# Ledger of designs, part 241: peptides against a protein of PDB entry 5Z08

Target 1, 168 residues: chain A of PDB entry 5Z08
Amino acid sequence: RQKDEWAKKTSSLMKQLDWFIGEHLGAMLAAEELGGPVVGELMEIDPDDLSAGFNAHGKLKKATSQPDLDRRQRRIDDIWGPQDEQGQAHKRKRGADEALAASAEMRDLIEQLMNKLVEAGGDNSATYVEIPRESAAARFLVRSKVAMFHPNDARRLRLVDFGRDLDD
Target 2, 222 residues: chain B of PDB entry 5Z08
Amino acid sequence: GLPRLIDAIEEASKIPAKRRQTPIKPTIEKLTTHLYTHGASPDSLLRLADLLTLRNHLDQASLAAITRNLYPSSTVSDEVVLRFIGALGHGQLKPTLALQALFLRWLVMVYHLLENPGVLGQVYGVLFDLLDTAAIRPQLCHLLALVTRRKHVRPFRIQAILTLSRQTGGDPNLTGLLRVFKNYYPEIIVGDATKGRASAFKHPDPQWRQHLDEIQQRRSEA

## One batch from the design tools (peptide; made by RFdiffusion4, then SolubleMPNN)

Design b2_p23_7_s1 (from b2_p23_7, 9 letters changed)
Fold by OpenDDE base, seed 4:
Structure b2_p23_7_s1 (fold): chain B 168 residues (1-168), chain C 222 residues (1-222), chain A 23 residues (1-23)
Amino acid sequence: as target 1 above (168 residues)
Amino acid sequence: as target 2 above (222 residues)
Amino acid sequence: MEELQAALEAGDLGRAMLLLLSL
């Protein structure tokens, strides 16, 4: 019963997450991977804000009069800068491809995290997924308090068990 | 426009109600109607944050009405956040605890629009030290539940929540916050202090959220 | 469900998870 309710809740969550990942989060994660804002710090990135670039903390650099075209800003400008119709189509396609890749990475990571949680049968030590890199997806899950890193190994990520009674 | 309404209210705020030539209520109603319809720009938010947090001659009902209609049309700056955080706590120059609770509720409702959510993490200690203030504790726990990261979950804070939970007879908001702490450190022994109902920290006002989303959407289309 | 959807749309997965677990 509780497992079935959890499974139904999980299925509903996964459908809603899948929708959210595809419609919104994928593009935001792709922007973060490309050196854009950290997902959840800036919801609205004006294209002009993208052109201003992001500092190492994901904050919008104020458009300084001399755009120190740091390598990141050039990449952002190369990705998002005004180009001719053909260049815009290629940029839109590339942006769409990066958003799709980020969406796929997030979906895969969530699936792995969920599978490990189910397989562990309540053993927290067995719920960790080994991640190849600290992706925007992984960081987002941790910032969102959905996942946590292993105390001693930042390559191991697990879902936060919200279902644990405080008495356990 | 909104700037002119703010100008009029700023000027009125300098004058005691009994000495005002014109009633402020119609201007407050125009402001709140404008805020409800269009939201507040970052610049307008800062000015309104000053009106709400600084000691002036505005009545509590007007301040509460502005706060309830304080829809950001865009993002919320660190400066605006810090004005509200700086207004928290006890003191002769601080807003009423009732108004502080509304500010915390507002911060919860606009948390996703903060230009830098990390700013709240930087002032985490200030927020945490106010947990003993019963009047703001529900909203404060909710905000802390959003803000808390692993770096904030320290033994002394765990013990502080446990102690305060015992002293309050198991406040469900403290239990909810302690659950958030336990998510970062599952080994936290919460003991008998958490046998009570925990707050789920639901959105304080779904209608307010929906209306905020409509205001935000109109900006993204403009 | 609407709160969950809105939390997801807002990118507040922590809230979304809390809502899901509160169901």
Scores: peptide ipSAE 0.020, ipTM 0.280, DockQ to the pose 0.069
Fold by OpenDDE base, seed 5:
Structure b2_p23_7_s1 (fold): chain B 168 residues (1-168), chain C 222 residues (1-222), chain A 23 residues (1-23)
Amino acid sequence: as target 1 above (168 residues)
Amino acid sequence: as target 2 above (222 residues)
Amino acid sequence: MEELQAALEAGDLGRAMLLLLSL
């Protein structure tokens, strides 16, 4: 009975969350992943990335060939690139694809986090999900205080148990 | 009192204008007069934020009039702030961009009354994503200029502003925001993007500020 | 919960986030 009520509440929440993710959050998370603004609290960008500075055209001076920085910069340029009609169509399509990808990642992450919470049966040590990367989705959940990283392992994420942690 | 006026407007907001038994304009005028004279309590602000941000049958002129008279008599809660932030952007359920610009202007003008100014820092990303929306950009840049801290100044955001500045032909509001960023990281090379005119982000309405100060002063005397 | 649902259904990200944070 309590499991069923929790499952129903969870299912209802998940449907609502699914809708929210699909209609709103996915696009914002995609924007964050694309090097747009952070949904909620800041990604700590490494100060070293700031030290590289920007060229006269506002491009990050490539320090060494870190492919990830180049990909983020390209994504920013794609988001904020020249709005010609072709660029707008490509931007819209790419934005939609990235929003779908971000939505899927967020849904999957939440599902995993919730499943682990249920499986753990109250053992907080067993509630951690291993995340392959620090995604915009993971960061959003942490910023939203919905999830927390393991204190010693940033690859492990768990839901905050608001019911217990407020009583402690 | 103010709660009863809000009750009447809330009920009227559920009904299309053509189906209302009584004109709502006189009640809106009473509300705006009350707000101008006394301001809004935290509880009233929350209710008014819902009326302003949620889709209802109130006309745009009434919503704008309420927003222009939305003087806080006290502090502004995180909940109220987030109602207005949540109302920003594109969508069928979102307020008009004209009304969103008024909300952003309001947030700028009441920034010093926020219970937790950090709440805007938490939603910094949401605000920053809207910089491409020309209709709200002036007020958005001003709000971001107030909210920006060192933690917000990130390479990707610097680049985004620079790129958008180029695309907009050097919007002075973007140049102004970039100058704020440069205050935290002087080494930011902005090139020709900052050679242009920058907005000084002056207070949007000095008369509104003065009137707000008068309302706030009456609270301190009570 | 109903308010969260309504906020989520309304596409009110800010409200949804607040309500999520209040859970």
Scores: peptide ipSAE 0.018, ipTM 0.279, DockQ to the pose 0.385; fails the geometry check
Fold by OpenDDE base, seed 2:
Structure b2_p23_7_s1 (fold): chain B 168 residues (1-168), chain C 222 residues (1-222), chain A 23 residues (1-23)
Amino acid sequence: as target 1 above (168 residues)
Amino acid sequence: as target 2 above (222 residues)
Amino acid sequence: MEELQAALEAGDLGRAMLLLLSL
């Protein structure tokens, strides 16, 4: 009974989180991946302002892993291309596709992190997920203090076990 | 600037109100206006934390007004946090319980700006032991709900909350905190104490949050 | 829901978790 109520609450939580990821966070993460504002720093991004080009001062230093950034950067230029109705429809579709991709990445990352936490059986060393890249999703989880990188390997991410002392 | 206003208030705080040559209220109003407009730097926050937490000759209305306008323009240091935590509890040298409640409310509202949120976890026992103080309990429970980790969820604390919940007739804030504990240990039998209304620990002041966000945003643009 | 969204947007997942768990 209590396990079932907890399972229901956890399921409800996950559904709400999934909804939030799909409806809101995915678009914000997509914007961050596209060189937009960091999620949590600029809360007042009007979705309509996401259509207005981020001005040049958002120079996040180019992290060195170039090739996939170039495709996304071309996507920025294409997302910010001419304001004709067809361009707007393509922008909206592409923005929606990037938001869906970011949502999927966040969902998958959370799922992997939770699965590893459960599988580890309390062994903190086994709770790390290998991430292929430092995504906006990964950064968001770290900024949100829900996840942490391995101290010696930024490719390894784990949930902050709110159960253990961060002091160990 | 803000430092000069703080200097003037610090000097005035050493002198009983009846012995001041000039009313301090206009200077407090200038300070609170400045804080509202620009926020407080880390250094200014520390100085203001001392003014708020140390016994001085400032009136309660002035202290409350400063606390209500204590917008960080940046991060909040461990030292600032510890000043506010150290000001909690009963004692003749402690701030009033009303002011302590404002401090706890402030800590809740700026929790995301703490340089090290773990500092609150280190003083968890101090916070927890004050739950019997009804005047500050709502804000304590809210702060503890943010701070609580599995390491803090000990059998004696579970029992303490359960006992206090019974003694208070099921205070919704204690029920809320107990639900947080149950997230770490689902097997905690809370009996009828959890059947009651629990606090959702909503943001204490959405307008204050919005204004804080505006102040923080201006810093990121500078 | 709006407060949950605002907490998540603010990166306050602690608050978001609390709100989610309170629902």
Scores: peptide ipSAE 0.019, ipTM 0.304, DockQ to the pose 0.073; fails the geometry check
Fold by OpenDDE base, seed 1:
Structure b2_p23_7_s1 (fold): chain B 168 residues (1-168), chain C 222 residues (1-222), chain A 23 residues (1-23)
Amino acid sequence: as target 1 above (168 residues)
Amino acid sequence: as target 2 above (222 residues)
Amino acid sequence: MEELQAALEAGDLGRAMLLLLSL
């Protein structure tokens, strides 16, 4: 009975999550992958400051002379710049394709993370998914406190089991 | 009912323990039993937040007992949250640091019941500036780990945590918070501060969570 | 469920996933 209610709630939640990914999150993740703003937040940090990175003292590094900023700013300008109607249609299509790709990546990652959590049966060491890259999707899950990287391997991601991490 | 118990405690809180006609302990026990069984409504939570955060003649053990049984039966309003945030820090009019740590722990445990979680993000600076206070740092780092968004991850705050981490010999809670920051900005070099065990910021009390869930479920059935 | 939907709509996936994992 409780398992069935859990299964129904989980199914409903997965549908809501799937909807959210498809309707909202995918486009925002695609924007992040393209070097745009991070999902849901007013970036009050100057992109120039981000590209420079932070040193061991939390100070901004001097931006190297050829910042990937030109590519990011070009991509932002290529995403948001005033383009003629035909250019807007092509941009909308490309943006839609990138949003679909980001949505698919996010869905697949969540599915893998959940499957590993279920399969692990309580072994936290077995809950890690190997990620091919640090995607916007992976970063988003970690920022969201949903997932965490392995302490020794940033290619391994697991769900934060708020239920089990309580018992250990 | 709960309102009458709160009334009695409010009146008793105005009077020094030595001048009370009746010991308050039995009334506190009735209150905590009621809270454990039924939780507190939003209105009751506000009144209890005032009792917990405002200077009065209640003893620390009673205040701690109320805080440990402060189960919301519903949501937690911004006003309730702000009462607890306003009670943080140093000062003769502030609650003890031990009680402040319990308030922060409570906010962590009820974070999912906040009517507006964004309220904590609005007071992020106030919370962050208290990280130097060792007595509340573990719970404060946990709360900040929940509240932190990209807009909060500023260069000066990164530097402040790194500096404080060096000064504290690598407090695992600060290392945990730095990892949270690094999740927003992977390019953050946390250096030797990450060599230590970082706190995973696990839920502070699984039994309390389970009991909260039971109280919350009863309301959905009523 | 409503809180989860509200958290998802607000883009607060941390809350959404806390709520998801709390179920």
Scores: peptide ipSAE 0.019, ipTM 0.280, DockQ to the pose 0.138; fails the geometry check

Design b2_p23_7_s2 (from b2_p23_7, 9 letters changed)
Fold by OpenDDE base, seed 2:
Structure b2_p23_7_s2 (fold): chain B 168 residues (1-168), chain C 222 residues (1-222), chain A 23 residues (1-23)
Amino acid sequence: as target 1 above (168 residues)
Amino acid sequence: as target 2 above (222 residues)
Amino acid sequence: MEELKAALEAGDLGLALKLLLSL
């Protein structure tokens, strides 16, 4: 009974995680991979700079003055600029494909990390997954303090065992 | 069955309470009991959505009772979703803001059962433009937190929510929504707009969720 | 469970994953 309830709860949680990855996280990860903003990293944009930069229709006012504002503004304009309709359809399709790819990568990475944790049987040295590259998915897990890189090898990633840190 | 109960309520809804030959309350109680036990099929959901969203002679307590027991036995169609979205906002023909808040809460609770969750993303602007309506703002922010994608986090919406947050003295639901926006655009400073605690957008009713799961499980076994 | 669901609902995947992995 308790195992079945736990299994149902775990299954429900995994479904919710899968849904969250597919519906929310995948697109953000894909955006990071494409050189967009980092998932969860605050670039301090002053709300006043955001407010000053945008008209009521969401078009950036060309602020005349400072070159560094121009680069951020250009990046904002490149992110938010009127994507021409044809460019938007191709960019939407490409963006959707990239979001699906990023979602799949995140799912696979989480699965590998969880499997290694279970297989290691408490041996922390055996919990590392070898990653082919530092992906947006891997970086996100590390920034979220869910995973950590091996101190000497950035190609090895493991889950943070939160079970021990709550008891210490 | 459920269709016959809906038929009776539909007919009664056309008649002012003072002119009804029979009290509708017993039929509403039978309906809500049936919904609680078995849920509503997609067809029944559509009919009930019409009863809830269209102006009729049903009392607010009955409408609220139906909404609180509106368990889908299956999926929720785009048409059902759009009926509820169309009922939002100010207008003489629209449901009360209290009932609209219940609809938004319902949409939050059944979001995972939508046939096409993208339908809410298509009407994102309609939802977002209602954020100034204080009576529905908590549930609206929660729904928007679920629906928001990068494509929706536009500069004008960032500015709008920041402005509204300042005007409201830092409504925690707006702060929560800004936090969701910040996930897509980390550059958004939430702290300057809101000295307050952000809403975590927890599930509105854990008991309702559990009961929904029980109804949904029976379908998978049939 | 409630915290995990809240974290997922809030888009705090890091917290959600922490809670998932702490199970």
Scores: peptide ipSAE 0.086, ipTM 0.290, DockQ to the pose 0.040; fails the geometry check
Fold by OpenDDE base, seed 3:
Structure b2_p23_7_s2 (fold): chain B 168 residues (1-168), chain C 222 residues (1-222), chain A 23 residues (1-23)
Amino acid sequence: as target 1 above (168 residues)
Amino acid sequence: as target 2 above (222 residues)
Amino acid sequence: MEELKAALEAGDLGLALKLLLSL
């Protein structure tokens, strides 16, 4: 019964989380990965705004045509290049693909973190997930104080165990 | 062992320095050396928290030395955390503000070892209400930056930080805390008073962190 | 659940995640 209620609550929460990641968080994570604002600084990033690029201050760039900026800026410019109908469709598609990729990375990371927490059985040393990169997803979890990096290794991430706080 | 050293210091703490038969300094040095080498168990941490937070006849230098070497060998219990939180603020029975700043710094450095990080969230109001105390504000803002969740980010607290930031001429620690609040509520207008340099809330002591990690690693191997 | 829903509705990703992961 309690396991079933936990599983049901967890499933419901995971469904809500999945929805939230897909509908809202993914685009913001993609924006952060693309050098946009840090997730939460701009709550509503229109996918069309994701197609205009971000300046060095994380503000939406107006689509100005300067070609030669670095590969990251070129990805921004490829996401934000000239507004012909075909270019806009490709940009929207690329923005959507980046949002989907960021959503998938966040989902996978959360799943790994939860699995390690369960497997560790209370051993905090065993709760760390190895992350291949400091992603916007990882940074978001740490900034949100949902996860923490290993003190000595920024490639190791664990959930902050809040589980005991809800039962009291 | 560590318990015997604590026993000796507890007994000495009951007696004014001028009335002690033996100097306590050698025992404090043995304690701090032991803590540096092995860390403190949860039980020892609780006893040491009482020595640090309760009014006794220990000198400030000894209390500061113990606090600087207060490496947990394991986890930090809610009870230990609450002893340090209870010691904060103004009062005749409370530790000095300098020692309170060391306690807050310690809590920041061991935050990842708390048995229940939520305990700090439960006392969030107590911590937040101390932001006007300039002597502890830097460490307090850092701790609040770790503890803050959306449930804590209330309009009255946003306004309180903005007001205090204006009153302090834009304390970078308050600006840093307001940036943390803005992560939960992006619509927070960080007025001109917050255009200043924000604290990054970096780890306050990288060497202490490294040494703590070495102590913690030895526990995982045992 | 209500707090999570409120957090999600309010766009509090950090709280939503904390609430989700605190389960």
Scores: peptide ipSAE 0.096, ipTM 0.321, DockQ to the pose 0.040; fails the geometry check
Fold by OpenDDE base, seed 1:
Structure b2_p23_7_s2 (fold): chain B 168 residues (1-168), chain C 222 residues (1-222), chain A 23 residues (1-23)
Amino acid sequence: as target 1 above (168 residues)
Amino acid sequence: as target 2 above (222 residues)
Amino acid sequence: MEELKAALEAGDLGLALKLLLSL
């Protein structure tokens, strides 16, 4: 009975989390990845705003065509394509695609972190997930105090074991 | 001479310590003494860079001792620089993070002797992507502070530093790097990210600098 | 469950995630 109630609660929570990631967090994560505001500093980023890219202050930039941009900056510039109607449609589509990609990255990261926590069987050293990059998703989890980096290796991320910390 | 000492160490580096017929420590001490007295030529620097960066059977103390005495007698080539840059980051074949920090410190201290300082600007992205590695961050920020030009100060990098600064509780080295960025773009708001003191990126070792200058001066007189 | 809903409604994702992972 308790396991089934826990499983139902966990399933319901995961559905709510998935909804939240898809509807709200994904766009904000994509904005941060595009050099926009850090997740939580700007609430309610319209996916259309993602297409406009962000300045050094995390504010929406106006499209300036400078060529020698890094691959990530190329994605921003690609999102910032020509201001013609076709360019705007392409921008909106790219903004939506980046939000979907960010949502998928967050989901995958959470899943990996949870799986490692379960697999570790209480060994804190085994709870670390190797992350290929410091993503907006990883950063969000750390800022939220949900995850922590390994003290000596920021490529290793683990969930904060709240079960131990809440009982102490 | 220095080449013969390097030869002996190269041969010893191929053999596990337990299987060596002779202790390597006396040869390392002779090498470090020679380097301290005369410095290393460009050719010797390249060979030493390979010994320091390639996986071999040399112990960490010996590698650190060589790095601490790695005085260039002349210029530092792009090839030497790229050996050290290639050794940075995580990987089973890479040097320890402690040794990588010494390499970055060395690059800072010899920056003015680079044949082409622009080589570091070309690998700026590689260096920047390592800022998350706490063990090397102090020296990495210092090197980036020297290397950074307007072309490198991009919105995504500004945001990356701001984010990392928040995550680290305001690492003073990151704040220092943001101040360097602000020199190119005054509009960058540093204050919101970092209530902390920024690093001034002072020379890591004034005594080492003075000794380097003495070695360099002898070359100009010869 | 109510706290999680409240956290999600308030946009406190950190708290929401904490609550989700504390289960």
Scores: peptide ipSAE 0.087, ipTM 0.284, DockQ to the pose 0.016; fails the geometry check
Fold by OpenDDE base, seed 5:
Structure b2_p23_7_s2 (fold): chain B 168 residues (1-168), chain C 222 residues (1-222), chain A 23 residues (1-23)
Amino acid sequence: as target 1 above (168 residues)
Amino acid sequence: as target 2 above (222 residues)
Amino acid sequence: MEELKAALEAGDLGLALKLLLSL
């Protein structure tokens, strides 16, 4: 009975998490991956970049050759590109595909992290998941203080054991 | 009561219209009449949000009628808000863009009843990324105008609006949203492409507002 | 459950995951 209630609660929660990832978070993660705003942390904008203003074409007046600005501009252009029906359809499809990919990556990462935590049986050293890349998903979990990187290896990620930190 | 009407509609929503033993329209009419008279409780709102946002066999006219009568009797939970936000955009499982526009309009009209208005700020990116969708843009810009805070006004979003405004020939809703951005950063240069008429984002339906106020007043007296 | 739901709803996946892991 208690296990069934726990399983039902856990299942319900996982369904809600899955829903949240798929319907909301995936798009934001995809946006971060494509060089947009950081999920949860709005990229600090240098006030000086805002003060430069935008020209009639929506371009920053300061051509700061920062690769990130070009990526953002390209992304803006990729997000907002020519409004031909075909371009919009392709853009919408691409955005949806990227959101689905980001959702899948986040789901998989959370699942791996949770599985490792359960398997470790309290051994913190065994709770690390190897991540193939620093994804928006991984960064989001770390920024959210849900996960932490291994001190010596940024390719190893683990869930933060909240059971201890709430008691501290 | 309202829960029993929702139960009947939920069951009917699982069955294609052609296979239903009884017409659902009379039950929808009873529901919409009840909603118009009494509003929806938080629990009923959540159930109705699921009926409106999840793919089912309800016809578009019925979904639109429910949405037009979706008066909250109390507050609107984050969950209800997120159901409607999750229903936005393109996809095989998403509601029609016409229905999405009604959802956005509804969110604008009930914004002052949100339990946590900050929830919309958290999904700001999702909303902002839909600005290219012409069918929902007017209501989306209005909602964003309400939701926008200084933290959301970022160079990339400013540029995105400017670019989209140019591409749309100066959509007045985008110009209106850019004016909201300019309230936080006065130095935003609105180029010639955006010198056009801006939307004032007036309340979408004054009669609906008045009726909502009457429903909300009855709650305060109870 | 309500807090988790609220956290998920709030996009606070951190809190949501905290709450999920506390179950």
Scores: peptide ipSAE 0.082, ipTM 0.288, DockQ to the pose 0.077; fails the geometry check

